# Peptides against a protein of PDB entry 5VZU, part 76

Target 1, 271 residues: chain A of PDB entry 5VZU
Amino acid sequence: GRTLEDIFHEHMQELILMKFIYTSQYDNCLTYRRIYLPPSRPDDLIKPGLFKGTYGSHGLEIVMLSFHGRRARGTKITGDPNIPAGQQTVEIDLRHRIQLPDLENQRNFNELSRIVLEVRERVRQEQQEGGHEAGEGRGRQGPRESQPSPAQPRAEAPSKGPDGTPGEDGGEPGDAVAAAEQPAQCGQGQPFVLPVGVSSRNEDYPRTCRMCFYGTGLIAGHGFTSPERTPGVFILFDEDRFGFVWLELKSFSLYSRVQATFRNADAPSPQ

## One batch from the design tools (peptide; made by RFdiffusion4, then SolubleMPNN)

Design b2_p15_5_s1 (from b2_p15_5, 8 letters changed)
Fold by OpenDDE base, seed 4:
Structure b2_p15_5_s1 (fold): chain B 271 residues (1-271), chain A 15 residues (1-15)
Amino acid sequence: as target 1 above (271 residues)
Amino acid sequence: PLYLPDSWDLSSMPL
């Protein structure tokens, strides 16, 4: 039977062959598109910009991170055999923060899976409810025929009386111990570790993270076949690093900011 | 079919 090693070797040969075909066939016809850096906004979780995937054994993977209100988006600047350039590799819902458990429970993939799938179901419910409100709002512009409903009369219902007994019952105000909402520590990194069985191409990932959010990643077969969204976790490590845990794939991608300063890479001001 | 998010070389995934 084929060993797992044989399957991996065949797959690596296929990827090398695909890369060779792409480089050799398209070498004569390069289409360049100018990209602009997204404008930074005060409410952006981090500065938008270009990030490099650290996992690229076969090339330079570049993703543009941008913010769109309560959503973040990773857009592929480099394409690969599965997902073309310009596709949204990740979509992050900044409304749905993932709270990681303690470091011991972070090693449990099933616990992370539970947390993510619970958030996924909430997102699905919110999308269904919001879809109903958008549907019902269009139907009711029927013409308001202003039928003049007649002036039905002033029934003078009467003034009944006064009785005033002031029952004093001094019920003690039960101290509602306001559960002090622990101030969301807006800046302290929490310890971070990948769950057991989540593959990372690089073991040198940050061991502390600032925030995690629910997101979806785009997956596809070769040639962008059967593209679908899979649930995952966006992990903000710092201003210059983020990760994505692909839950169903049990994999982790690390992205680091491209530190190059680009002159005149800002989008032209809207005239 | 194995779906990949990127140019994920499955050979680099630890078994």
Scores: peptide ipSAE 0.031, ipTM 0.700, DockQ to the pose 0.046
Fold by OpenDDE base, seed 3:
Structure b2_p15_5_s1 (fold): chain B 271 residues (1-271), chain A 15 residues (1-15)
Amino acid sequence: as target 1 above (271 residues)
Amino acid sequence: PLYLPDSWDLSSMPL
């Protein structure tokens, strides 16, 4: 039978061949598209821009990180044999923070899996509830046939009804215990380690993280076959580094800011 | 079919 090593070797040869085919298709027609950097907003979690990942099968990958209110997005700038350029590799829900356990329990993949799947279920419920409200709102626009009911002149009766005394019903303002948003302890990163059995390209990742969020990643077969969204965790390390844990794939991707300055890369101001 | 994320590296898979 083929060994696991034979299967990996054959698949690595296929990836190299697909990369060669993809790059060789450029011989006939290269279409250049100008990419603009997203404008930075004060409410952006970090400065938007270009980030690089390093993946041995694909090489250097470039992703644009952008913010869209309570969502963040990673968009592929480089394509690979699986996922073309311009696809949304990661989508992050900034409403759904992931709370990592202590460092000992972070080594437990099943604990991370539990936490992520609980958040995924909440996101699914919120989407179903929002779908029902949108459905009921459309049902009430039955065409009211405007039957022209004739203008009967109803008379001006002047009734003087009397001075009802103001009852001082001192409704105690129910203390809406504003769940004290525990001030985001802005400064000290939480100790961070990958779970046992999560594959990383190297052990050179930040050992502290600022915050984590629920997200989904795009996966596909070669030639963008059967694309699907898989659950994961966006890990913010610092202003220049983030990671993504692909939960179902048990893999980790590290992204680092491209430190190159791009002249005239800002979007033209809308005229 | 092996589904690959952007970052999929078979050399990082545990044998």
Scores: peptide ipSAE 0.033, ipTM 0.707, DockQ to the pose 0.044
Fold by OpenDDE base, seed 1:
Structure b2_p15_5_s1 (fold): chain B 271 residues (1-271), chain A 15 residues (1-15)
Amino acid sequence: as target 1 above (271 residues)
Amino acid sequence: PLYLPDSWDLSSMPL
């Protein structure tokens, strides 16, 4: 039978061959699309912009990170044989924070899988509940008949009253030992390690992360066949780096900000 | 068919 390894080697050869065919045969038929950088908002988790994927054997992968209220999106600027340019490679739900366990338990892939799948189920439930409320509201436009009933005017009255008294009762101050809620140190990154069995191209990933969120990544066959969304974890490391853990694929992608300055890359102001 | 992300680094496969 084909081993998993055989399937990956065959797929590797196909991807390299497809890339070679696309680059060599269509060199004269390039369609260029202008890209505008998204405007930064004060509430953006980090500055939006271009990020380089470090994971790609296919070469330089560029993703545009943008913020859309409680969602973030990674949009492919570069296409590959599976997923064309302009597709949303990652969608991040900023409502659904992933709490990583301690560093010891972070090495356990099954623990991360449990946490992510629990959040996925919550997201699914919220989507089902929100779908029901939108359906029921449209039914009852019954034709309310136009009955004209009349004008009457009535009046005044003013009344005043009174006074009730100030009872003193001096209940003792019970010493509620305020359990000092350790101020969630909004500034200290937590220790981060990839689970055992998660593939990473480079072991040079940040060993601390600021926060994590539930997300979904786009996967497809060659030629964008049967595109699906798979659950994952968006890892914010710092202002210039984020990662995505592809849970089902047991892979990790690191994205680093493109430091190049682009002239006239700002979107035209909506007239 | 194995669906791969754009992110599948084939160089992370043990050769």
Scores: peptide ipSAE 0.032, ipTM 0.693, DockQ to the pose 0.045
Fold by OpenDDE base, seed 2:
Structure b2_p15_5_s1 (fold): chain B 271 residues (1-271), chain A 15 residues (1-15)
Amino acid sequence: as target 1 above (271 residues)
Amino acid sequence: PLYLPDSWDLSSMPL
């Protein structure tokens, strides 16, 4: 049978060939599209902009991070053999924070998988409920002519009766001091480690993260065949670094801000 | 067909 090594070598040869075909096609017909940096808003989790991926065999990956209310998006600036430029590689739901366990339990992939799949199910339920509310809200604007319902008379139903026994038993209210969940201090980083069996191209990833959120990543076969969304975790490390854990793929992608300043990269003001 | 994430290196899969 084909070994995993044979499959790997065949796949690497295909990737090299595809890269060669793409570069050779670009020499014949380059479509240049101007990109604009998204405007920063005060409520943005971090400054939007260009981030460099440190993952993958294909070389330098560039993603535009942008914020859209309660959602963040990573848009591919560089295409690859699987996913063309301009596709949304990651979609982040800023409503659904992921709480990472302690470092010992963070090493357990099954624990991370449980947490992410529970959030995925909540997101699915909210989408179903929001679809019903949007459907029901359109149906009820039939003009219900308020027919004046006639005043039915107040029947005086009667008075009885008495009895009184007083039993005192003064059970002390045990003050269950509801341990006020200390609002997880929005500014303190937590220790971070990848689960066992999650592949990282570089062991030099940040060992402290600020916040994590549920998200989905785009995956496809070569030539953008059978594109689908897979569950994952967006990890904010700092102002200039974020990661994405691809749960089903057991992979981690690290992104670092492109520090280069671009002249005239601001989006034209909406007229 | 193994779905690859964008630019994923199968070389990072443990053989």
Scores: peptide ipSAE 0.030, ipTM 0.699, DockQ to the pose 0.044

Design b2_p15_5_s2 (from b2_p15_5, 9 letters changed)
Fold by OpenDDE base, seed 3:
Formats: C-alpha cells, structure tokens, sequence
Structure b2_p15_5_s2 (fold): chain B 271 residues (1-271), chain A 15 residues (1-15)
C-alpha cells in the first residue's frame, strides 16, 4: 500500500508541479489589474489594507482586508494552486463575537469547537428566519385587478362625539433593563493560546488577543476544485495583526499588515 | 481529495 511518506512525496510533487504550471502560464498572457486600497471608515474595526499571511507550503500570501458594515472580508491578492487571486479567502461576521474561555480551557480544542458550532447554528437560524420573511412578503402581491369601482359622492354629516375623560392609566414604563453592555474594556487583551492539535507555522504569534469573531474560510482542491466554506475564528490581536483558526482543518493562519506605503493607491473619488 | 486552504502545510499534517 502507499505509505504516508509516499502520499507526502506524491503531494509535494503535485504542489511543485502546480506551482510550475501556475508560474509558466505567465509566459503567454499577464493581465495586470490595478488594486485600490479601500478607504478607511471611522466604524472599521481596524484600518483596512494589505496583510501578509504565512501559509505553510504555499509560503507568503497577500490578502486585502476590507469592512462592509457588520462584515469583514479577506480577498486574495496573490493566488495559490488551490484558490486563485480575487477570491474571498475569509468572511467574518462582526455580529457574532466569540468569547474565548480562560487560558487553561483555550488549550481544549473541543471547547473552541463547541463555541464555534453554537455560533454557526445561530447564524444558520437567522438566515432561515430572514428567508421566510422574504418569502411571505412576495406572496401578497397578487395582481389586484383594478376593478374601476365608481366614484359615489357620499356627503354627510358632522357628529360631535363627546368629551371622553383622560384616564390617567399610568402604565409604568417597564424598565427594559438595557442589558448593560459591559463597557468593552477597550484596552486590555485577554491571554491567548492555540488549542492543542491546532497547527501553526511557528509559535511566534501574539499571546494576547483583543476580540474574536465567527467567520468562514474558503477551501478548495488543486485548480480550485470543489470550493467550500469552512467555519473558523477571526482573532484580532492588534491594529496590525489578526489570525484565522480553520476549525475543521485544525490550522492557524497569522496575518500581519504590509507596512509599505503605496503612492496613489487610493480609490478614485466616485465622480 | 485533500482540500488545502491556501495555508496548508502537508509537512504539518499530523501523521
């Protein structure tokens, strides 16, 4: 039978071949597209822009981080043998914050898996409910046949209905105890560690995180075969660093801001 | 089919 070593060698040969094919396609037709940096908005979680990811066997990749209201998006600037440039490698739901446990329980992959899968189920329920409301709203536009019912001119009369006394029904305003949004202690990151069995390229990742959100990552076979979305965790470390935990793959990707200044990289003002 | 995220290092697949 094939050994694990044989499978590893065959797959490394396939990766090298795919990299060679991908680079050799450049000899015949290079299409250059200008990339614009998204404008920064006050409500953006961090400044949008280019981030460099460390991606195992694929090496260094460039991702554009952008914000779209309650969603964040990572778009591939560099392609790889699996996922071409321009694809949305990560999609983050900023409505669904993930609370990490204490540092001891963060080492438990099953605990992180439970938390993420509970959030995934809530996102699925919200999508189903929103689909039903959109479905019922379309059913009521039956064609009202405009029957031209005639303009009868009914005229009358001015009846003076009486002075009904103001009942002072002092309905106590039920104090909707606004669940005190515990002021997000805006400054202190919590201790952070990867779960046991989550692979990282290196152990050089931030050991504190600011906040976490539910998201999905794009995965595919070589040549973008059978692309699918897998659940994960977006980890915000600081203004210049974020991570993504690929839950099903038990993998972690670290992204760091590209510190290069780009002249004339701003989007043209909409005329 | 091994689905690689862009991040996948087969050298780090737990054997």
Amino acid sequence: as target 1 above (271 residues)
Amino acid sequence: PLYLPSSWDLSKMPL
Scores: peptide ipSAE 0.031, ipTM 0.718, DockQ to the pose 0.044
Fold by OpenDDE base, seed 4:
Structure b2_p15_5_s2 (fold): chain B 271 residues (1-271), chain A 15 residues (1-15)
Amino acid sequence: as target 1 above (271 residues)
Amino acid sequence: PLYLPSSWDLSKMPL
């Protein structure tokens, strides 16, 4: 039978062949687009910028990480046969933090799956509720025909009297034990391990993470056919590294910051 | 066939 190695080798040969066909058929015509680094904001989870994906077998896969209020986006700078450049490969919901279990339970894929799918259902409900509010708000701008409602007469309701009995019942204020919001330990890394059965192309991933969030990843066939969003987990390791667990694909992608300093790569100030 | 978000086509992974 074909080994997994044989399948990977055949697949690599096809990717090389596809790259060769694309580079040869287009007569070396390359279209360049200027990319600007997103401006950093004080509320950004980490500095926005360029990250290298480790999932490319023989290519430089570059993603731009940017922040948009309570959302983060990974935008492909490099395209692949499935997902073209400029597509949002990952969308992260910074409202929906994923709490990873202890290290033993992190090895259980079904536990991670349960946690992620519960968050997915909440996100779906919030989107349905927010869609209803946006729909109802547009319907009520019917023209207020100001029909002058006739002045119905002031019925003088009578001045009922004074009885002032001051019942003193000094109900003790029950100590609402303010559930101490565990101070968000901004900076203590949690031990991290991939679930059993989640494939990583690189076993050298960080074994400690800062924060995890619900997100969706874009998947598609060759030529961007049947594009869909699949649920996953964004894992912030540090200022320069993040991962994405593709839940349905049982795969992990590691992204590392491009350490190159770019002069004049900042977005022009909005005029 | 589910396609990986990287150049890995799962269509060729034997299920």
Scores: peptide ipSAE 0.028, ipTM 0.703, DockQ to the pose 0.052; fails the geometry check
Fold by OpenDDE base, seed 5:
Structure b2_p15_5_s2 (fold): chain B 271 residues (1-271), chain A 15 residues (1-15)
Amino acid sequence: as target 1 above (271 residues)
Amino acid sequence: PLYLPSSWDLSKMPL
């Protein structure tokens, strides 16, 4: 039978061939599309813009980070054999913060997996509930046909009784001390390490992160076959660096801001 | 079909 090594070797050859095909297309037919940088908003987690991603075998890729209310998006500017340019490689839910454990427990992949999968389940429940509210609200505008029917009037009657007494049972409201979510100290980064078995291209990733969020990454076969969303963790390191942990793939991608100044890269003002 | 993120180094897929 084909060994796993044979499958990997065949697939690496296919990736190299596809990369060669894509690079050879640059010589024959380049369609240039102008990319505009997203405008910065006050509520943006960090300045939006271009980030260079380090993807294992694929090399250097460019992703546009943009903010859309409580969502962030990484859009591929460069394509690869699996996912073409213009696809949303990552979608981040800024409502769903991931709390990393202590540095010792961060080495445990199963602990990170548990935390992420619990958040994924909450996100699914919220989507189901929001889907039901949107469904029920549309049903009740049945046309009230104005049937006119008319008449009459009467009258009676009265009766009485009685008495039953006011039992005072003053059941003390047990103070369910809502564990005040301690406002996670917005200023000091926490120690960060990848779980054991999570692959990074380089071991040179930031060892301190500001915050983490639940997100999904796009995965596909060659030629964008059977694309799906896989759960992951967006790691904000600083203003110029973020990461994404692909949970199911046990992979980490590091993104660093493109420091190049682009003349006239600002989005045209919406007229 | 092996689903790869753009980032997936097959050499790094945990077996």
Scores: peptide ipSAE 0.029, ipTM 0.713, DockQ to the pose 0.045; fails the geometry check
Fold by OpenDDE base, seed 2:
Structure b2_p15_5_s2 (fold): chain B 271 residues (1-271), chain A 15 residues (1-15)
Amino acid sequence: as target 1 above (271 residues)
Amino acid sequence: PLYLPSSWDLSKMPL
């Protein structure tokens, strides 16, 4: 049978060939698109902009990070043999924060998998419920002609009497110390490590993270065949670095801000 | 077919 090494070599040859075909096709027909940087908003988790991914075998991948209310998006600026430029490589739900366990339990892939799959199920339920509310809300605006129901005189129900027994029992108010949910300290980085069996391109990833969120990543076969969304974790390390854990692929992608200043890269003001 | 998030290095997937 073909060895796993044979399959790997065949796949790498196909990827190199595809990259060569794309490069050669671009020499004949380059579609240039002007990229505008998203405007920064005060409520943005970090400054939007260009990030370089260090996960591909085939070089540098550029992703635009943008914020859309309670969602973040990573849009491919560079295409690859699987996913063309302009596709949303990651979609992040900023409503669904993931709490990472302690550093010991972070090494357990099954624990991370459990946490992510529980959040995925909540997101699925919220989408079903929100679909029902949007459906039911349109049906009830039938014009209820409020026919004026005639004022029936409510009869005087009688004055039942006085019995006054004063039982004193001074039950001490048990101080239910409402365990004040300590507001998850919005500024302290927690220790971070990849689970065992999650592949990273480099071991040089940040060992502390600020916060994590549920998200989905786009995966496809060669030539953008059978594209699908898989569950994952967006990890904010700092203002200039984020990661994505591809749960089903057991892989980690690190993204670092492109520090280059671009002249005239600001989006035109909406007129 | 192997699905990839990008031009992933399959050499680094645990075989």
Scores: peptide ipSAE 0.029, ipTM 0.724, DockQ to the pose 0.045

Design b2_p15_5_s3 (from b2_p15_5, 7 letters changed)
Fold by OpenDDE base, seed 2:
Structure b2_p15_5_s3 (fold): chain B 271 residues (1-271), chain A 15 residues (1-15)
Amino acid sequence: as target 1 above (271 residues)
Amino acid sequence: PLYLPDSWDLSKIPL
């Protein structure tokens, strides 16, 4: 039978060949699109911009990170044999923070899988409920002319009187000081390690992270066949580095800021 | 360590 190594080598050769075919065929038909850097906003989790990432067999990719209220997006600047340039490779839900377990339990892939799948289910429920509220809110604006139903006279129910004695029993209210969940200090890095069985091309990933969020990644077959969204974890390491754990693929992509300054790359002011 | 091809090609992920 073919070894997993044989399958990997054959697949790498195919990806290289596809990349060569695309680059050679498109040499006559390259569509150049101007890229604008998104404007920075005060509420952006980090400065938006270009990040370089390593996707396993595809090599070096460029992604634009941008913020859209409570969502972040990674848009492919470089295409690959599976996903064309301009597609949203990752969509991050900044409403759904993932709390990583302790460093020992972070090695357990099943624990990370449990946490992510629980958040995925909450996101699905919120989407269903928000769809119902938007549907019901439009249906109820029929003008119910509330005809004024005539005021029926409230009958005076009688004043029953009497006595009952004041039992004093001064049970001290035990101040259950609700331990105010200390707002998870946004500044202390948590120790970070990849789960066992999650592949990374580079073991030199940051060993501390600031915060994690639920997200989805775009996956497809060659030529953008059967595109789907797979669950994952966005990991913010610092101002210049983030990662994405592809849960179903058991892979990790590290992204680092492109430090190059681009002249005239600012988006035109919205007129 | 068998690095599975971190390809988005679902057709070649050994299930």
Scores: peptide ipSAE 0.026, ipTM 0.663, DockQ to the pose 0.042
Fold by OpenDDE base, seed 1:
Structure b2_p15_5_s3 (fold): chain B 271 residues (1-271), chain A 15 residues (1-15)
Amino acid sequence: as target 1 above (271 residues)
Amino acid sequence: PLYLPDSWDLSKIPL
């Protein structure tokens, strides 16, 4: 039977061959598409723009991060042998925050897996419930006949009345110990570490994160075969760095903002 | 087999 090593070797040979084929095909016909930077909104989690992702064997990828209400999207600007350019490599649900455990429990992959799968199930339930409400509303356009029924007019006014009385009772001031809800200090990053058994190309990732969200990543076979969405965690480190934990893959991708300024890269204002 | 971009380290291929 094929060993895991044989499958690995065959897959890596195929990746190298596909990369070679793509690079050799550039001599014939290049299709260029103009890319515009997404407009920034005040409510955007971070400034939208180009980010440089490091994917293990695939090397360097460019993704466009954009915000769409309560969702964020990473769109591939560069394609790879599996996923072509223009695909949404990651989709982040900004409604579903992931609470990371303490630093000790963050090392446990099964704990992270539990947390993510619980959120995935909530997202699935919300999608099922929202699908049912949209279905029932369309049915009863019965032909309501035009009956002309008339304008009738009336009437009036009145009036009163009065009084009732003033009862006193002087109930004691119970000491409501206001548990001071410590204002969630919006600015304190939490300690961050990858779970044991999650692969990262670089051991140099930020050891503190601002917040995490549920998301899904796109995975496919070579030539975009059998594309599917896999659950993961979007990790916001800072204004210029985010990560994605691919849960089923046990991998971590780090994305860093492209600091290059592009002239005339802004989207034309919608006329 | 789902091909996983990140899980394959090219450094593990004996060239």
Scores: peptide ipSAE 0.029, ipTM 0.670, DockQ to the pose 0.043
Fold by OpenDDE base, seed 4:
Structure b2_p15_5_s3 (fold): chain B 271 residues (1-271), chain A 15 residues (1-15)
Amino acid sequence: as target 1 above (271 residues)
Amino acid sequence: PLYLPDSWDLSKIPL
C-alpha cells in the first residue's frame, strides 16, 4: 500500500511540477509591486515586518506581519496555488488571549479544541451584538418635528417636615479581599508543546511561548476556490518567531523573522 | 478537499 511518506513524496513532486509550470508559463508576465514595511508602533505586540514560513520542501513563503489596533494580520507576500499573494493568510484577535493549560494537558488536542471553540463562540456573539448596534443607530434620524411642548404649570409640591432619628448601626466593613489580579507576567515564557496529532513539518519549534491568541487562518482549494476561514491559535514564541495552529487541519506553521536590513523600505510618511 | 495554507492538499491523505 502507499505509505504516508509515499503520499508526501508524490504531493511534493506535484507541487514542484506546479511551481515549475507556473514559473515557466508566466515568465513573460511578472508584475512587481513595491512592498513597504509597516511602521512600528509602541503598542505593537512585536516589531511588524517580514517573516518566512518554514514549509519544508514547499519552499520559502514570505508573510508580512502587521498590527491594526487589537488585531494582527499575516499577509501573504508570496502566493501559492491555493492562496494568492496579498491575501490575509492569518488574522489574529489580540482581544482574545488563549490560555494554554499545563504541559501535560497541552498534549491533549481535545482540550485545545475546547478552549479555541469557546473563544470562537464569544467572538461570534460579540460580532452579532456589534452588528445590531450599528444597525439601530442609523434609523433614528427621522426629522425632529419641533412639536411646541406646551408650558405645563409649576405645581409647587409642599415642604414636608423634620424628624427622623440617627440610628447608629455600625455595620462592620466586610473585608472584600480584592482578588489581586496577578499582573500578567509579560516576560516569563510558558512551556509549549504541540498536541498529539497536530502535524508539524518542522520538529524544531520553540518549546516555550510568551502568549497565545485566538485567530483565523485562510484556506482554499487550488486557484483560490472555496476560500474559508478556520479557527486557530497564534503562538508568540519571541520577538522573531511565531506559530499558527490550524485547529481543523491539525497542522502547525512556524514563522521566523527575515533578519535582512532593508534600506528605504519604510512606508513614505503620510503627506 | 481541505487545503493547507502551505499548498498541502489533504484530500490526497487517506483518513
Scores: peptide ipSAE 0.030, ipTM 0.690, DockQ to the pose 0.051
Fold by OpenDDE base, seed 5:
Structure b2_p15_5_s3 (fold): chain B 271 residues (1-271), chain A 15 residues (1-15)
Amino acid sequence: as target 1 above (271 residues)
Amino acid sequence: PLYLPDSWDLSKIPL
């Protein structure tokens, strides 16, 4: 039977071949599309723009980070053998903050997995509930057929049943101590470490993060076969750095802002 | 076979 090593070797050969094919395409007629930087909005978590990602052994990838209300998106500017350019490599739900545990428990992959999967289930429930409300609202415009129903008569309402005394059941209001969601101190970074068994290309990642959010990453076969969304964690380190933990993939991608100034890269004003 | 993003060190996939 094929060993894990055989599968790995076959996959690495396919990757090398795909990289060779893509590299060889640069000698051909390329169609260039101008990329515009997304405009910054006041409510953007950080300045949108180009980030360079380190995806393991496979080199430097460029991702455009953009904000869309309560969602952030990483769009591939560079493609790879699996995910072509222009795909949304990550989709972040800025409504679903992930609270990382203490630094000791952050080393536990199962704890991170539990936290992420609980948030995934909440997101799924909210999508189901919102789908039902959108479905029920369309159904009730049945045609008002104005059938003139006839005037049938005034039958007499009978008599006065008796004086049941009000029992004063003084049910004490149980103080549901609403666990005051401690206002997430938006300003203080927390110590950060990758879980054991999460692959990083290098151990040189920020050891402090500001906040984390639930998100999904795009995964696919070579040639963009069987694309699917996998759960993960968006980690904001600072204004210029973020990470993504691919949960099922036990992988971490670090993204750093491209510091290059692009002349005329601003989006055309909507005319 | 799910091909993982190029980042994937397949040696670390629990297949």
Scores: peptide ipSAE 0.030, ipTM 0.686, DockQ to the pose 0.044; fails the geometry check

